Peptides against a protein of PDB entry 3C66. Designs and how they scored, part 44

Target 1, 189 residues: chain A of PDB entry 3C66
Amino acid sequence: KSWANLFEKNDFFFRYKFYLEITAYTRGSDEQHLKWSGLVESKVRLLVMKLEVLAGIKIAHPFTKPFESSYCCPTEDDYEMIQDKYGSHKTETALNALKLVTDENKEEESIKDAPKAYLSTMYIGLDFNIENKKEKVDIHIPCTEFVNLCRSFNEDYGDHKVFNLALRFVKGYDLPDEVFDENEKRPSK

## One batch from the design tools (peptide; made by RFdiffusion4, then SolubleMPNN)

Design b2_p13_5_s4 (from b2_p13_5, 6 letters changed)
Fold by OpenDDE base, seed 4:
Structure b2_p13_5_s4 (fold): chain B 189 residues (1-189), chain A 13 residues (1-13)
Amino acid sequence: as target 1 above (189 residues)
Amino acid sequence: EVEFTFEKLVKTD
C-alpha cells in the first residue's frame, strides 16, 4: 500500500485502537543520537512492510514525524528507568523524577553539560482483521528482526550502555501525553 | 478480536 495519504497528528492518535511505538535511546552525545535515531527512522518502512503482510494486520500506518525528548541522565540506573517507564501513560509519571531538557532550561549550567539520554519515538498505528474467531497476532518476529537490523548496522550500536531500541505495543488510551496537545483529550478505554 | 503476543522489546542479546 502507498503511504501517500499520511494522517495528520490530530487524526492519527485517535484513529487506531493500537499503536506500535519505536523508540531509539541514546545516552551520549547529540551527534551519537542523531546518527542512531536517523538510522532507526530510516528502517521503519521495512518494519511496516513486514507488519502489513501479517494475516491479522489490516493496516500498519506510520506517523511521519518522530517525537523528540531528552532527559538529564546522570546514572545507568536512570537510563534503565527511562527505558522501562517511557512510552506508556501508566508509567510515564515516573520520569518526573528526572529533569526533562527543554528549550527553556537547556542553557542552564546544571543541564547544559549534564549527561543526557536522548529519545526519538516513531509510531505505527495498527488496525486488525477481525474474523469470526478470536485470533492471535504475533508481531514479535518482525519487531525482533527490526531491532537486529538496526543494531547490527554498526558495531557501536551493540553497546547497550549507549544505544538502545525499544518497541512497545500500546493501546490508544495508554499513549504518552506527548502525543496529545493540551487541548486534546486522550482516548478512553 | 485480536490478541497480540508481543508487548515490549527492548534488547536483543
Scores: peptide ipSAE 0.035, ipTM 0.605, DockQ to the pose 0.740; fails the geometry check
Fold by OpenDDE base, seed 5:
Structure b2_p13_5_s4 (fold): chain B 189 residues (1-189), chain A 13 residues (1-13)
Amino acid sequence: as target 1 above (189 residues)
Amino acid sequence: EVEFTFEKLVKTD
C-alpha cells in the first residue's frame, strides 16, 4: 500500500504529535522554484527511510502533497523574515506584513512583476518510541545529510540568495494554518 | 517527554 493510501488527508495533521516540515524556498523565478522544489520533494523518501531506522522513531510518514505558497519579496530582509517566521502557527502572523500571491491577485501589475519568494512545504508525521523518557532522538544527522544531498545536486543551489532549504520540527498544535481546512479545529496541546 | 535536539535546520552556509 502506498503511503498515499494510508491516510485520509483529513486525519494526517491530527494523527501525530510531531511533524517534520521540509520547506524549499526560492527567491527567483517560478521555473527556478519548480526545479528546486521538485528536487527536494524527490528526495523526501530518502529522508523518511533514514528517519525510520533511528531507534527513537517508531513511524515516519510523509504527507504526499506539498503545500505551495508565494509572497511578494522585494528585499533580502523580507526573504530572511519569511524563512524565519514560516512554518509555525506562533510566528506565521508576521507574514501578514507581506503580500501573499493568490490566484486572484497574481495578475495585478504590482504583483506580476514583483520579486517573489516561492515556498513548497512537505510534511512528515513522526511517532516516537517513548519507552525511555530519557531517549534523546537526534534527527540532526539525517536532516543534515538530506540538506547536503539536495544542495549538492546542482552548483546553482549553492546560491543562498535564491535557494534555501529548511527543516523544522513542529508540534501538532503549532502547525501552520495552511494544513487545516477552514472548518477544522487546530489540535490542542 | 521526549527531548529533541533538532528544532530547525536552515542551511545558510
Scores: peptide ipSAE 0.032, ipTM 0.596, DockQ to the pose 0.744
Fold by OpenDDE base, seed 2:
Structure b2_p13_5_s4 (fold): chain B 189 residues (1-189), chain A 13 residues (1-13)
Amino acid sequence: as target 1 above (189 residues)
Amino acid sequence: EVEFTFEKLVKTD
């Protein structure tokens, strides 16, 4: 099995029982998001390294391509809702209340100049050590360090009204629909 | 199955 093959979608989202989702949020300009998400993405390899050295984690494999989406986000409440509901199949249907920005609709007058929330999501597949199967694994420390690293890079990233960063631990059957092709069946519980 | 103690982290400081 070539490690390089894990950077292609192929069976990545079927290979692991557990995933860590890293989502960079921006309620602002596309330029602001490109800088913020680019920074977050550039640091994911450091998080992977920190996860791999934990006794309970055998493998932490990143999916190298981010998932990109954007929504019309007229209010701060909408932005909070996105951050609460995104990243889980159980809750993502709440996002249907917002207008998804697409290549087909981005030039519409009601969308073009509307406030937007941008999302970039990176995924890490996790495999655990069999010997530690009955143990609890705490990934809070490396995840917190990662968030602090990203947030402290620029003073502007301290503005939580614009920039946010969330890490979510998700089971394979609860991954968002965006990671699967139309012809793929979601993993079973 | 391994139980992870981390579910979600959002930095809101």
Scores: peptide ipSAE 0.031, ipTM 0.618, DockQ to the pose 0.772
Fold by OpenDDE base, seed 3:
Structure b2_p13_5_s4 (fold): chain B 189 residues (1-189), chain A 13 residues (1-13)
Amino acid sequence: as target 1 above (189 residues)
Amino acid sequence: EVEFTFEKLVKTD
C-alpha cells in the first residue's frame, strides 16, 4: 500500500464520529458475489443522495473502495452468525471461529471446495447538523429503500439463503479492525 | 446528544 492510500484510509476513518456500513453477503459462488456486490456498490451513490437531503445530515461521504473478505461457511447458522457479528469491533472476534479465506490458504483442498460466504463492505462517513442537543435523525427510510432497490433488481436476489444485504450504523470507535492499519490506534470514545 | 432512530443494524427485508 502506498503512503497516500494509507493516509486516505486513515483520514477517512478518523474524520467522522459515525459511519454507515453497507455489506453485501453471498453464500454461494464468487461469480454470484461479484454480480451481487457489484450491483450494491453501483447503488451506493443513490443512498448517499437520499441521506444528504435529510435535514439532520450535514455530510454523507462514501469511501470509494470496498472491503472484501470471505469465510468458509459450512452451515446456514454460520452464515447467520457472520451477518450478526460482522461490522462491529465489539462482536467481530466471534468470526475467529470461522476459517478466513486468504491468498495463502485458498488453494488448500479443505478450503477451495468448501462452501463460502463472501462479504463486500462499503462505508459512508456521516456528519450531522447539531443545532439542538436532542435532534432525531431517521435514516431508516432511505436505508430500507436502498435494500429494496437492490433486492428487487433480480428475482434471484430474493433468496436470503444466498444473498443478503445489511446496513449498520456504527460509531467510529467501534469500526471493524479491517479499516485501520496495524500501526494505527483505534479512535477513542 | 443527537438521537437516531436508526440504531445498529438494519437487516434484509
Scores: peptide ipSAE 0.028, ipTM 0.623, DockQ to the pose 0.657

Design b2_p13_6_s1 (from b2_p13_6, 6 letters changed)
Fold by OpenDDE base, seed 4:
Structure b2_p13_6_s1 (fold): chain B 189 residues (1-189), chain A 13 residues (1-13)
Amino acid sequence: as target 1 above (189 residues)
Amino acid sequence: MKVRIENSVFTPD
């Protein structure tokens, strides 16, 4: 398939058994998040390149559209919870304890000026060149290199209370609900 | 920034 097809959702989240999630977190202003997430997103192509050359990886295809979400995040503990629970269907229900910011509610007085955590998530679909399904694959090095690129780029992002980054390997059946339309059935285990 | 790299070593089943 052409790279152009990866700009559309289509069947991207059904095409692969495995995905790498890259999430930029910001507990601060929308402006801060825009800058931070923009930086992270700008480096994703470099991660893809590093993944593609790994012997065990057959395909690393990015879904080019970020998924955006934001939560009312009154406390640092809430922010930690978001980072802990987000990115997996198994755990994302815990986020229901927080107020999701939506287009419908964002102008409400209780939400408009509330502290917020912003999330931008990029997805990379993965296919592997492994005949033996019991063989381990290690993508830690490319992931670490990617993180280092993001970390070292600007010291302004050093505040862990504001800016965070997560890379999470997930199986297709454990993708967050956000990647599926209401009429789509989640892949089975 | 705090960084999380989760499940970077896995078995592709």
Scores: peptide ipSAE 0.622, ipTM 0.950, DockQ to the pose 0.858
Fold by OpenDDE base, seed 2:
Structure b2_p13_6_s1 (fold): chain B 189 residues (1-189), chain A 13 residues (1-13)
Amino acid sequence: as target 1 above (189 residues)
Amino acid sequence: MKVRIENSVFTPD
């Protein structure tokens, strides 16, 4: 199989046991989110490069397309809740308390002009070169460096009420539902 | 921006 096939959805979310999620959050306009998420996405390749050189990491493979979602987000507490609960199958059901914006409902009066939180999530599949299964892997440094790159690029993103960034290490069986098609079965533990 | 780095130290089991 060509490398190109690995960048397609195909079996990407079944290929790896572990994933790193990078989520850009914006509580504001779609335009603000496009700029913010675009910046974050543009730096993901640098994170991959840093991950690949870690002794414990055999493969760091980015999925090329972001996953996009948006919610009606009337309060700051709702925005915090989204950031707390998103990115894990274990916790994502809490997001059902919020109105997911869809193509079908986006023109509804209650949704169209409502405050929104926008999410763009990039995924990196991880394979490890660890002889001892009990050995810990630490990716904190490259993650922090990545965050610093995003933070330092533009001061306009300093408003934490609007722009946020999360990196989350997740097991394949705990990936959000969004990464799977309706006909795909979630990986087992 | 608020930054969250979750589970950056883990056991890949």
Scores: peptide ipSAE 0.616, ipTM 0.949, DockQ to the pose 0.862
Fold by OpenDDE base, seed 5:
Structure b2_p13_6_s1 (fold): chain B 189 residues (1-189), chain A 13 residues (1-13)
Amino acid sequence: as target 1 above (189 residues)
Amino acid sequence: MKVRIENSVFTPD
C-alpha cells in the first residue's frame, strides 16, 4: 500500500482493529465551535507522537480530516446525552431522538435558529506489538497530557456548559456509522 | 470544559 492510500477513508477504517476517537463538543455558535475544534485538532499531532513511543504501540496513525456533525440541542440534558452516546455503534442509536442538522435541512426555520451542539471528531488508528494477548495497554497518561494542553491553552473554554472534550478507545467493529459509506460492510468482531 | 477519557486501559484482543 502506498502512503497515500492510508489517508483514504475507505481503507483507513478497515486497516486497524482499534481506534482512538477525539471529539470536541460545543453547545453554542458555529464560530465558537470553529475556534474550539480548531484548537483541539491542532494538538492531535502531539498526542500521536506520545502514543507512538509507548511500549506495545506499533503504530498510531491519524486520519487527516475531522468528522463534523451537529444536532439540535434544546437542553443541557440533551447535551449530556450526546456526549454519553456518541462515538460507539452500540450506543449511537440513542442520538436518533435528536434532530441531526444536515445540508438539506439546515435552512429550515425550526432548525436554523435552534440551539445546537457541534461535534468534531478526529480518529487515530492503533496497531499493537504485544507478545501476550492478555496484556493490557495503558494510554491514560498521553491522553491526560493532551487534555491538559487543550485546557491550559485558553481559559475561554472553561465553561463546561459550552465546551467539552472526549477521548474514547473503540474497537473497529464498534466505530460510528459516520465512518462507513453506504456500500461498505462494517468490520466484524 | 468537562473531559471524558473512556477505556484508556484495555486489552488489545
Scores: peptide ipSAE 0.621, ipTM 0.949, DockQ to the pose 0.856
Fold by OpenDDE base, seed 1:
Structure b2_p13_6_s1 (fold): chain B 189 residues (1-189), chain A 13 residues (1-13)
Amino acid sequence: as target 1 above (189 residues)
Amino acid sequence: MKVRIENSVFTPD
């Protein structure tokens, strides 16, 4: 199977049972988010390399395009809520309490001037080579190393009120709705 | 920045 197929959404989110989500969060300007998300995205390749060499991981394939979203985020509590609820189908419904910014509504006066939280999410599909299904896999070290790379690159991202980063392991049936088209059925457990 | 690493230890079942 050609790596070229990984550039196409097509069946990527149906191909694996497990995914690692990497989300860069910014509560600030578009420019701030572009710089922050760009940095995070630039390091994803290094994380993939570290995952590939772990015992028990057979495949670590990145989806090459980030998923972008933004919400009106008037308070710090709203920003925490976004970070808590985003990235899982089980919890993402809570985000409906916030105004999603779209191309259709972004010029509305109430949205245009509102504080915003920006999200950029990268996905890595995972396949495992484990003989015993009860054996645990630990990817904490590679994830921590990745975080350290992002943190150490620039001190400008130290403000947790503005810049945040999340890595979340999820099962395919619990992927956010954003990864599926309207005509696609979510994978079953 | 605040960092969240969630479910980094798991059983792939």
Scores: peptide ipSAE 0.620, ipTM 0.950, DockQ to the pose 0.851

Design b2_p13_6_s2 (from b2_p13_6, 5 letters changed)
Fold by OpenDDE base, seed 2:
Structure b2_p13_6_s2 (fold): chain B 189 residues (1-189), chain A 13 residues (1-13)
Amino acid sequence: as target 1 above (189 residues)
Amino acid sequence: MKVRIENSVFTPE
C-alpha cells in the first residue's frame, strides 16, 4: 500500500465509512467559479491538518481532485435547491429537474448563454478513533475555521447570490453517484 | 457568501 495509492480514485470512496464534502458554489461566470473554487481548494489541506489533530479522528485523507458539475440555473430558487439537495444520494435526484451541462450539450443555443450554477466538490475520507461507538465527534471548530479562511481572503466573494460554500458530513452509502463509476456498486448501509 | 455546515456533530456509527 503506497501513500500515492490513497489519493487515487480506485477505492477511495470504498475505503472509508465516513466522508466530509466541501462544495464551492458559483452562480455566475466560469471565470468567477475558477477563482472561487481555486481559493476553496487551496485551503482544504489546512482543514485536513486541523482534522488530523482532533482526538476522535484517526485519519483524514483528502481526495486530490475536485468533482466538477454545472447546471442551467435560471432562478435564485433553483440555486437554493441545488445547494439544498446536492451532496447526498438521498436527495440528489431532485437535481434531475435541472439541465446538467455536459460537453455534448454546452454549445446548444438554450444552454451556452443560459445562467449557470457551477459546483466544485472536494472529499475527505475519515476514520475515527473512538472507544465507544456511541461517542459523539465534533468537527465544527475546524470546519468553521476553514470557512473563515475562505471568507476573509477576498471581499469579492461576499455576494451570497453568486458565491456560496457548504461542508457536509456524509456516510459512505449516501455519497453522490458522481463518485462511483458505472460499473461500481455503492457501499451498503 | 452563505455558508452551510451540516452534521458537524455526529456519532460515527
Scores: peptide ipSAE 0.629, ipTM 0.952, DockQ to the pose 0.859
Fold by OpenDDE base, seed 5:
Structure b2_p13_6_s2 (fold): chain B 189 residues (1-189), chain A 13 residues (1-13)
Amino acid sequence: as target 1 above (189 residues)
Amino acid sequence: MKVRIENSVFTPE
C-alpha cells in the first residue's frame, strides 16, 4: 500500500495488527480541551520518532487526524469510568451508560448545561520486525518521555480532576468502534 | 494530570 492509502481511515485501521492509542481527556470547558488536546497532539510526532528507532519496531505510522468525542459527565466517578473503559472494544460498551454529545443533541437543555468530558485520541499503527514472535517489545521509555513532555510544558494542566492523558497499546481486533465504518467488518484476531 | 500507560510491554502476536 502507498503512504497515501495509509492515511485513508479504512485502510489505516486494517493495515496494522497493533496500535498505540494516545488519548487526551478533559473534564471542563471546550476551550480547556482545545488547548490540552492541542498540546498533546503537537508532541505525538516526537513519540513516533522515538518509536521508530527502537529495536523490533519496523514502522510507527501516525494517523494524522484525532478522533474526538464528548460525554455528559456529571461526576468524577463517571470521568474515571470513561478513562477506564474507553479505547478498547471489549470495554467500550460501558460508555453507553453515559450520554454521548452529538451535533444533533448538543442544544438540548439537559446536555447543553451538563458537565462534559472531552476526548481526543491519536492512533499510531505499529509493525514489528522481530526474530521470535514471542519476543517482548518494550515501548515504556518513549511513552514515558512523551508523557513528561506533555506534563512539563505547562503547569496549568496539573489538575487531575480536569486534565488527564492515557497511552494504550491495543490489538487491531480490539480497536474502538469509532475507527470503523458502520458497514465495515472488524478485523479478526 | 493523571497519566495511564497501559500494555507498554507486550508480545506482538
Scores: peptide ipSAE 0.636, ipTM 0.952, DockQ to the pose 0.843
Fold by OpenDDE base, seed 4:
Structure b2_p13_6_s2 (fold): chain B 189 residues (1-189), chain A 13 residues (1-13)
Amino acid sequence: as target 1 above (189 residues)
Amino acid sequence: MKVRIENSVFTPE
């Protein structure tokens, strides 16, 4: 089944039981984030290729559209909190403590010039060909390789106070709310 | 950059 067919069906987040989330974080300007997230996104295909060749992985399909969000992020602690809590339905409610930047509020004086954390998240759906469900799968190596590619590409992204990267394996029922439409029911556990 | 790789070893159950 081609990737193109997958994108047309709008069932990507229901198709797989497991997903890998790749999130580029930027606490800085929108311009900084565009460059950073663009770099990360440009390398996702390489990660997919590495995942596809792992013996335990039957399918690794990227959702090619990034999910974008931004929060008012006045402190480093807030930035850390975002990175800790984002990407899981179990923990994402903690983000409600921060002001989400929206099209409706982005021009408000209190938000327009506020420090912001920008998030761009790519998703990879995973299917496995493991007979024994109790057998562990290790995708750490390809993930590390991906990170290294992003890290080594440009030293300008070395400032951890500004640029960060996260890869998180999540189950379908624990995907963030952002991936579902208002009328869609979250997959059950 | 700070990097987080979470749950990269898992059981696909």
Scores: peptide ipSAE 0.630, ipTM 0.952, DockQ to the pose 0.834
Fold by OpenDDE base, seed 1:
Structure b2_p13_6_s2 (fold): chain B 189 residues (1-189), chain A 13 residues (1-13)
Amino acid sequence: as target 1 above (189 residues)
Amino acid sequence: MKVRIENSVFTPE
């Protein structure tokens, strides 16, 4: 199947047992986040290309649309908590302690002027070509190269209090709730 | 920027 078929959600988050999450974080303005996330997203296809040529990787398919979210983030500790807990079903419930910004509440006075953390997440579905299920797969080098591309492009993103980047390998049953519709059942282990 | 690369070495089981 062509990558074009992955423009729609369909069964993308049920198709693979394993996923790579790429999340751009910004604690600042929406404008800052748009620039940062745009840069990260523009490089994802290069990461995919590097993953595809690894001997242990049979398939690396990107989901073409980012997932967007934002939280009221009054402190640096809150920002660290978001980065620690986001991206896994096991830990994402901790985010309930923060106020999620929605279209319904974004104009509320308590939210409108509050400091915010913005998140943009890209997903890559992975299938492996290994004979032994116990064999290790190492994708660290491609991931590091991707990070270096994002870092080297512009020095404006050097402030770790504002801009951060995370790559996380996750299993399908541990994907965040955001990838599923209300009527969809989470994959089992 | 702070970078996190988590679980980049794994057993796909």
Scores: peptide ipSAE 0.633, ipTM 0.952, DockQ to the pose 0.844

Design b2_p13_6_s3 (from b2_p13_6, 6 letters changed)
Fold by OpenDDE base, seed 1:
Parts: sequence; C-alpha cells; structure tokens
Structure b2_p13_6_s3 (fold): chain B 189 residues (1-189), chain A 13 residues (1-13)
Amino acid sequence: as target 1 above (189 residues)
Amino acid sequence: MKSRIENSVFIPD
C-alpha cells in the first residue's frame, strides 16, 4: 500500500486499532518551536523503520501531516498540565482551562504578548501480527532511541523547561478530538 | 519535566 494515500486524512484514524502519538512541545517562541518540531518530524521515518522490524508489528504507517496547536501558558505548572493531559480523549478536556490560540484571537493583545506553549503531533497507525496477538509487544527501545536522537541533536533541546517530547500509545477510541471532523463519529471500544 | 514514553508495553487485542 502506497504511503501516498496517507497524505490525506481519509479514514486513517479509523484504519488502526492502535496509534503511536509523537508530540513535540515548546514553551517559547514560534521560531524555537519550528526548529524543534521540524527536527522531531524529520526523524519520524527512522522510528517507523525501527517499529516495522519488530516481530509483533505488522505495519507502522505514519500520518504525514502534523497537528498543530498552541495555548497561552503563563506558568510552568500550566506547561506540565498540557503535557500530562494532551493526547487522550479521556483527559484532553482539562485543556479547556487554558486559552487556545486561534487565527481569530491571536492578534488580541492579551494573547499576542502572552507566553505560549506550542504543540506539534505526529501519528503512527499500528497493525499487529495475528499470530502474535497473545504475545507482549514492547516498543520501548525504539521509542527511547528516537527520544535520544531528537534530544541529542542540539544541546538547547536538553532544556526541559522549553523543549519536551512525548510518545504515547493510544487506542483508536481514545484519540484526541482534533483528528476527527465534526461529522465523524469516534471509533467504539 | 522529562520526555515521556507512555504505554510502550502492551498486548495486542
């Protein structure tokens, strides 16, 4: 199956039972986030390659477009909350306590000059080998290698007050609302 | 806050 079809959203978020979310976080400037997220995104292909060779994984398909969001983030505690709550339908409602930056409100003085947290999220759909359904799948090693690869690229990315990276395994029914259109029904459990 | 790798060990349904 051509990865070319993954450039379009289509039914990507309905095709797999399991997904790996890769989120780059930046509490800083747009420029800082662009560099950090761009680096992370550029390395996703390497992670996919490492996942594909695992015995329990039949298919690892990346969704090619990142999901972008930003929040007013006045405190470090807010930044920690974002990183804790983002990426799961179960917990994402907690983000409603923060001001989401939109194209409509970004020029408001209170938002324009506020400290911000930026998020870029990549998704990998995972299909598992039927023969291995009863076997434990461990993706910790390739994920750790990926994190280390991204963090080691520049010394500045070691500053966890500014730059963070999260990899989260999620079930299709627990994907964030951002991946679905308003007319789409979330997958069932 | 450190980088997070969450739920990296699982049994496929």
Scores: peptide ipSAE 0.326, ipTM 0.872, DockQ to the pose 0.769; fails the geometry check
Fold by OpenDDE base, seed 4:
Structure b2_p13_6_s3 (fold): chain B 189 residues (1-189), chain A 13 residues (1-13)
Amino acid sequence: as target 1 above (189 residues)
Amino acid sequence: MKSRIENSVFIPD
């Protein structure tokens, strides 16, 4: 399939066994998040390029649409919980303890001015060269370089109380529910 | 909490 087909959801989240999730977190203003997530998103192509040249990786295809969510986040502990639990179907149910901000509730008095954590998540589908030998693949270096690139871009992004970045390798069956439509069945294990 | 890189070393199946 052409790269153009990856700009649409289509079967992207069914196409690969493995995905790399890149999540930009912001506990602050929408403006802060827009800047931070925008920066992260702008650098994803560089990460893709670094992944593609790894011997064990056959394909690294980005899904170009970010997934956006936000939660009422009163405390630092809540923010840590979000970062710990988000990005995996196994753990994401823990986020139900927090108030998800939606278009329906965002104007409610209790939500409108509440402290929030914003999340923007990019996905990279991964295909591996496994035909000859199942070998360990290490993507830690390019991921670290990516994190460093994003974090070092502005001194403000060094404030881990506000800005965070996570890269998580996940299997397709463990993708968050957000990537699937209501009528889509999650890939089986 | 610091940035995290999770499960970056693996054996593809």
Scores: peptide ipSAE 0.434, ipTM 0.911, DockQ to the pose 0.767
Fold by OpenDDE base, seed 5:
Structure b2_p13_6_s3 (fold): chain B 189 residues (1-189), chain A 13 residues (1-13)
Amino acid sequence: as target 1 above (189 residues)
Amino acid sequence: MKSRIENSVFIPD
């Protein structure tokens, strides 16, 4: 398959057994989120480069576009729940307790002026070396370096009440529903 | 809540 084909949504999320999810969270304004998520997204290529040189990783391939979502988030507890439950098919149903902001409802008065949590998620598909199938792969170091790089860029991003960043390793069958089209079947175990 | 790195150590299947 050509490199270009790997950037097609439907092929990408079926191509790998494992994915790294990078989610930028903002509980604040759209402007705050745009700056924060834009920064995180701009650094993903550096993380990819660090992952590719690990002995156990054959390929680290980023998906080109972020997935965007937002929720009405009236409390700090709601914000913690979003960060805990998002990014896995097993847990994402808990988010149904919150109001998802959509293009259809965003102009409603009850939603327009409500406190919001914004999410931008980048995906990296991971392929591993066959020789290392029985060996543990540790990506903690490059992930930590990435988090530190993003958080240290501006002092404002040290405010964990507003800005957060999560990296989650996920199996293909446990990817969030957002990555699949309505007519696509989720990968099986 | 602080930044999180989840499941960073794994055995490939």
Scores: peptide ipSAE 0.337, ipTM 0.877, DockQ to the pose 0.759
Fold by OpenDDE base, seed 2:
Structure b2_p13_6_s3 (fold): chain B 189 residues (1-189), chain A 13 residues (1-13)
Amino acid sequence: as target 1 above (189 residues)
Amino acid sequence: MKSRIENSVFIPD
């Protein structure tokens, strides 16, 4: 099978036991988010390169397409809650307290002009070396370098009230529901 | 909320 097939959604979220989630958050305009998320996405390949050279990591395989979502986000507390709860199946149900913006509801008066939080999430599938299977893997350094790279690109991205970036290591069974089709069963533990 | 890195140290199982 060509490498190209690995970048298709088909089995990507079933292929790996572990994933790194990279989420760009924006509480502001869609234009602000497009710039911020576009920057983050453009740097993911650099993170992959840094991960691949770690002794414990055999493969770091990016999924090529971001997952996009947006919520009505009237308060800073709501924005903090989104950032805290998003990215894990265990906690994502808390987001049901917020109004998800959809193509069907985006033109509603209560939603159209409401403050919004935008999310773009990139995924990296991780495979580990068998020799290091029982050893701790530390990806903190490359992740920190990635965050610093993104945040330092423009001074505006230093405004944490508007722009945020999170990297989360998750197991396949704890991936958000958004990565699975309606007919797909979530991976088991 | 500040940028965060969650669970960057782990044991593969």
Scores: peptide ipSAE 0.358, ipTM 0.886, DockQ to the pose 0.761; fails the geometry check

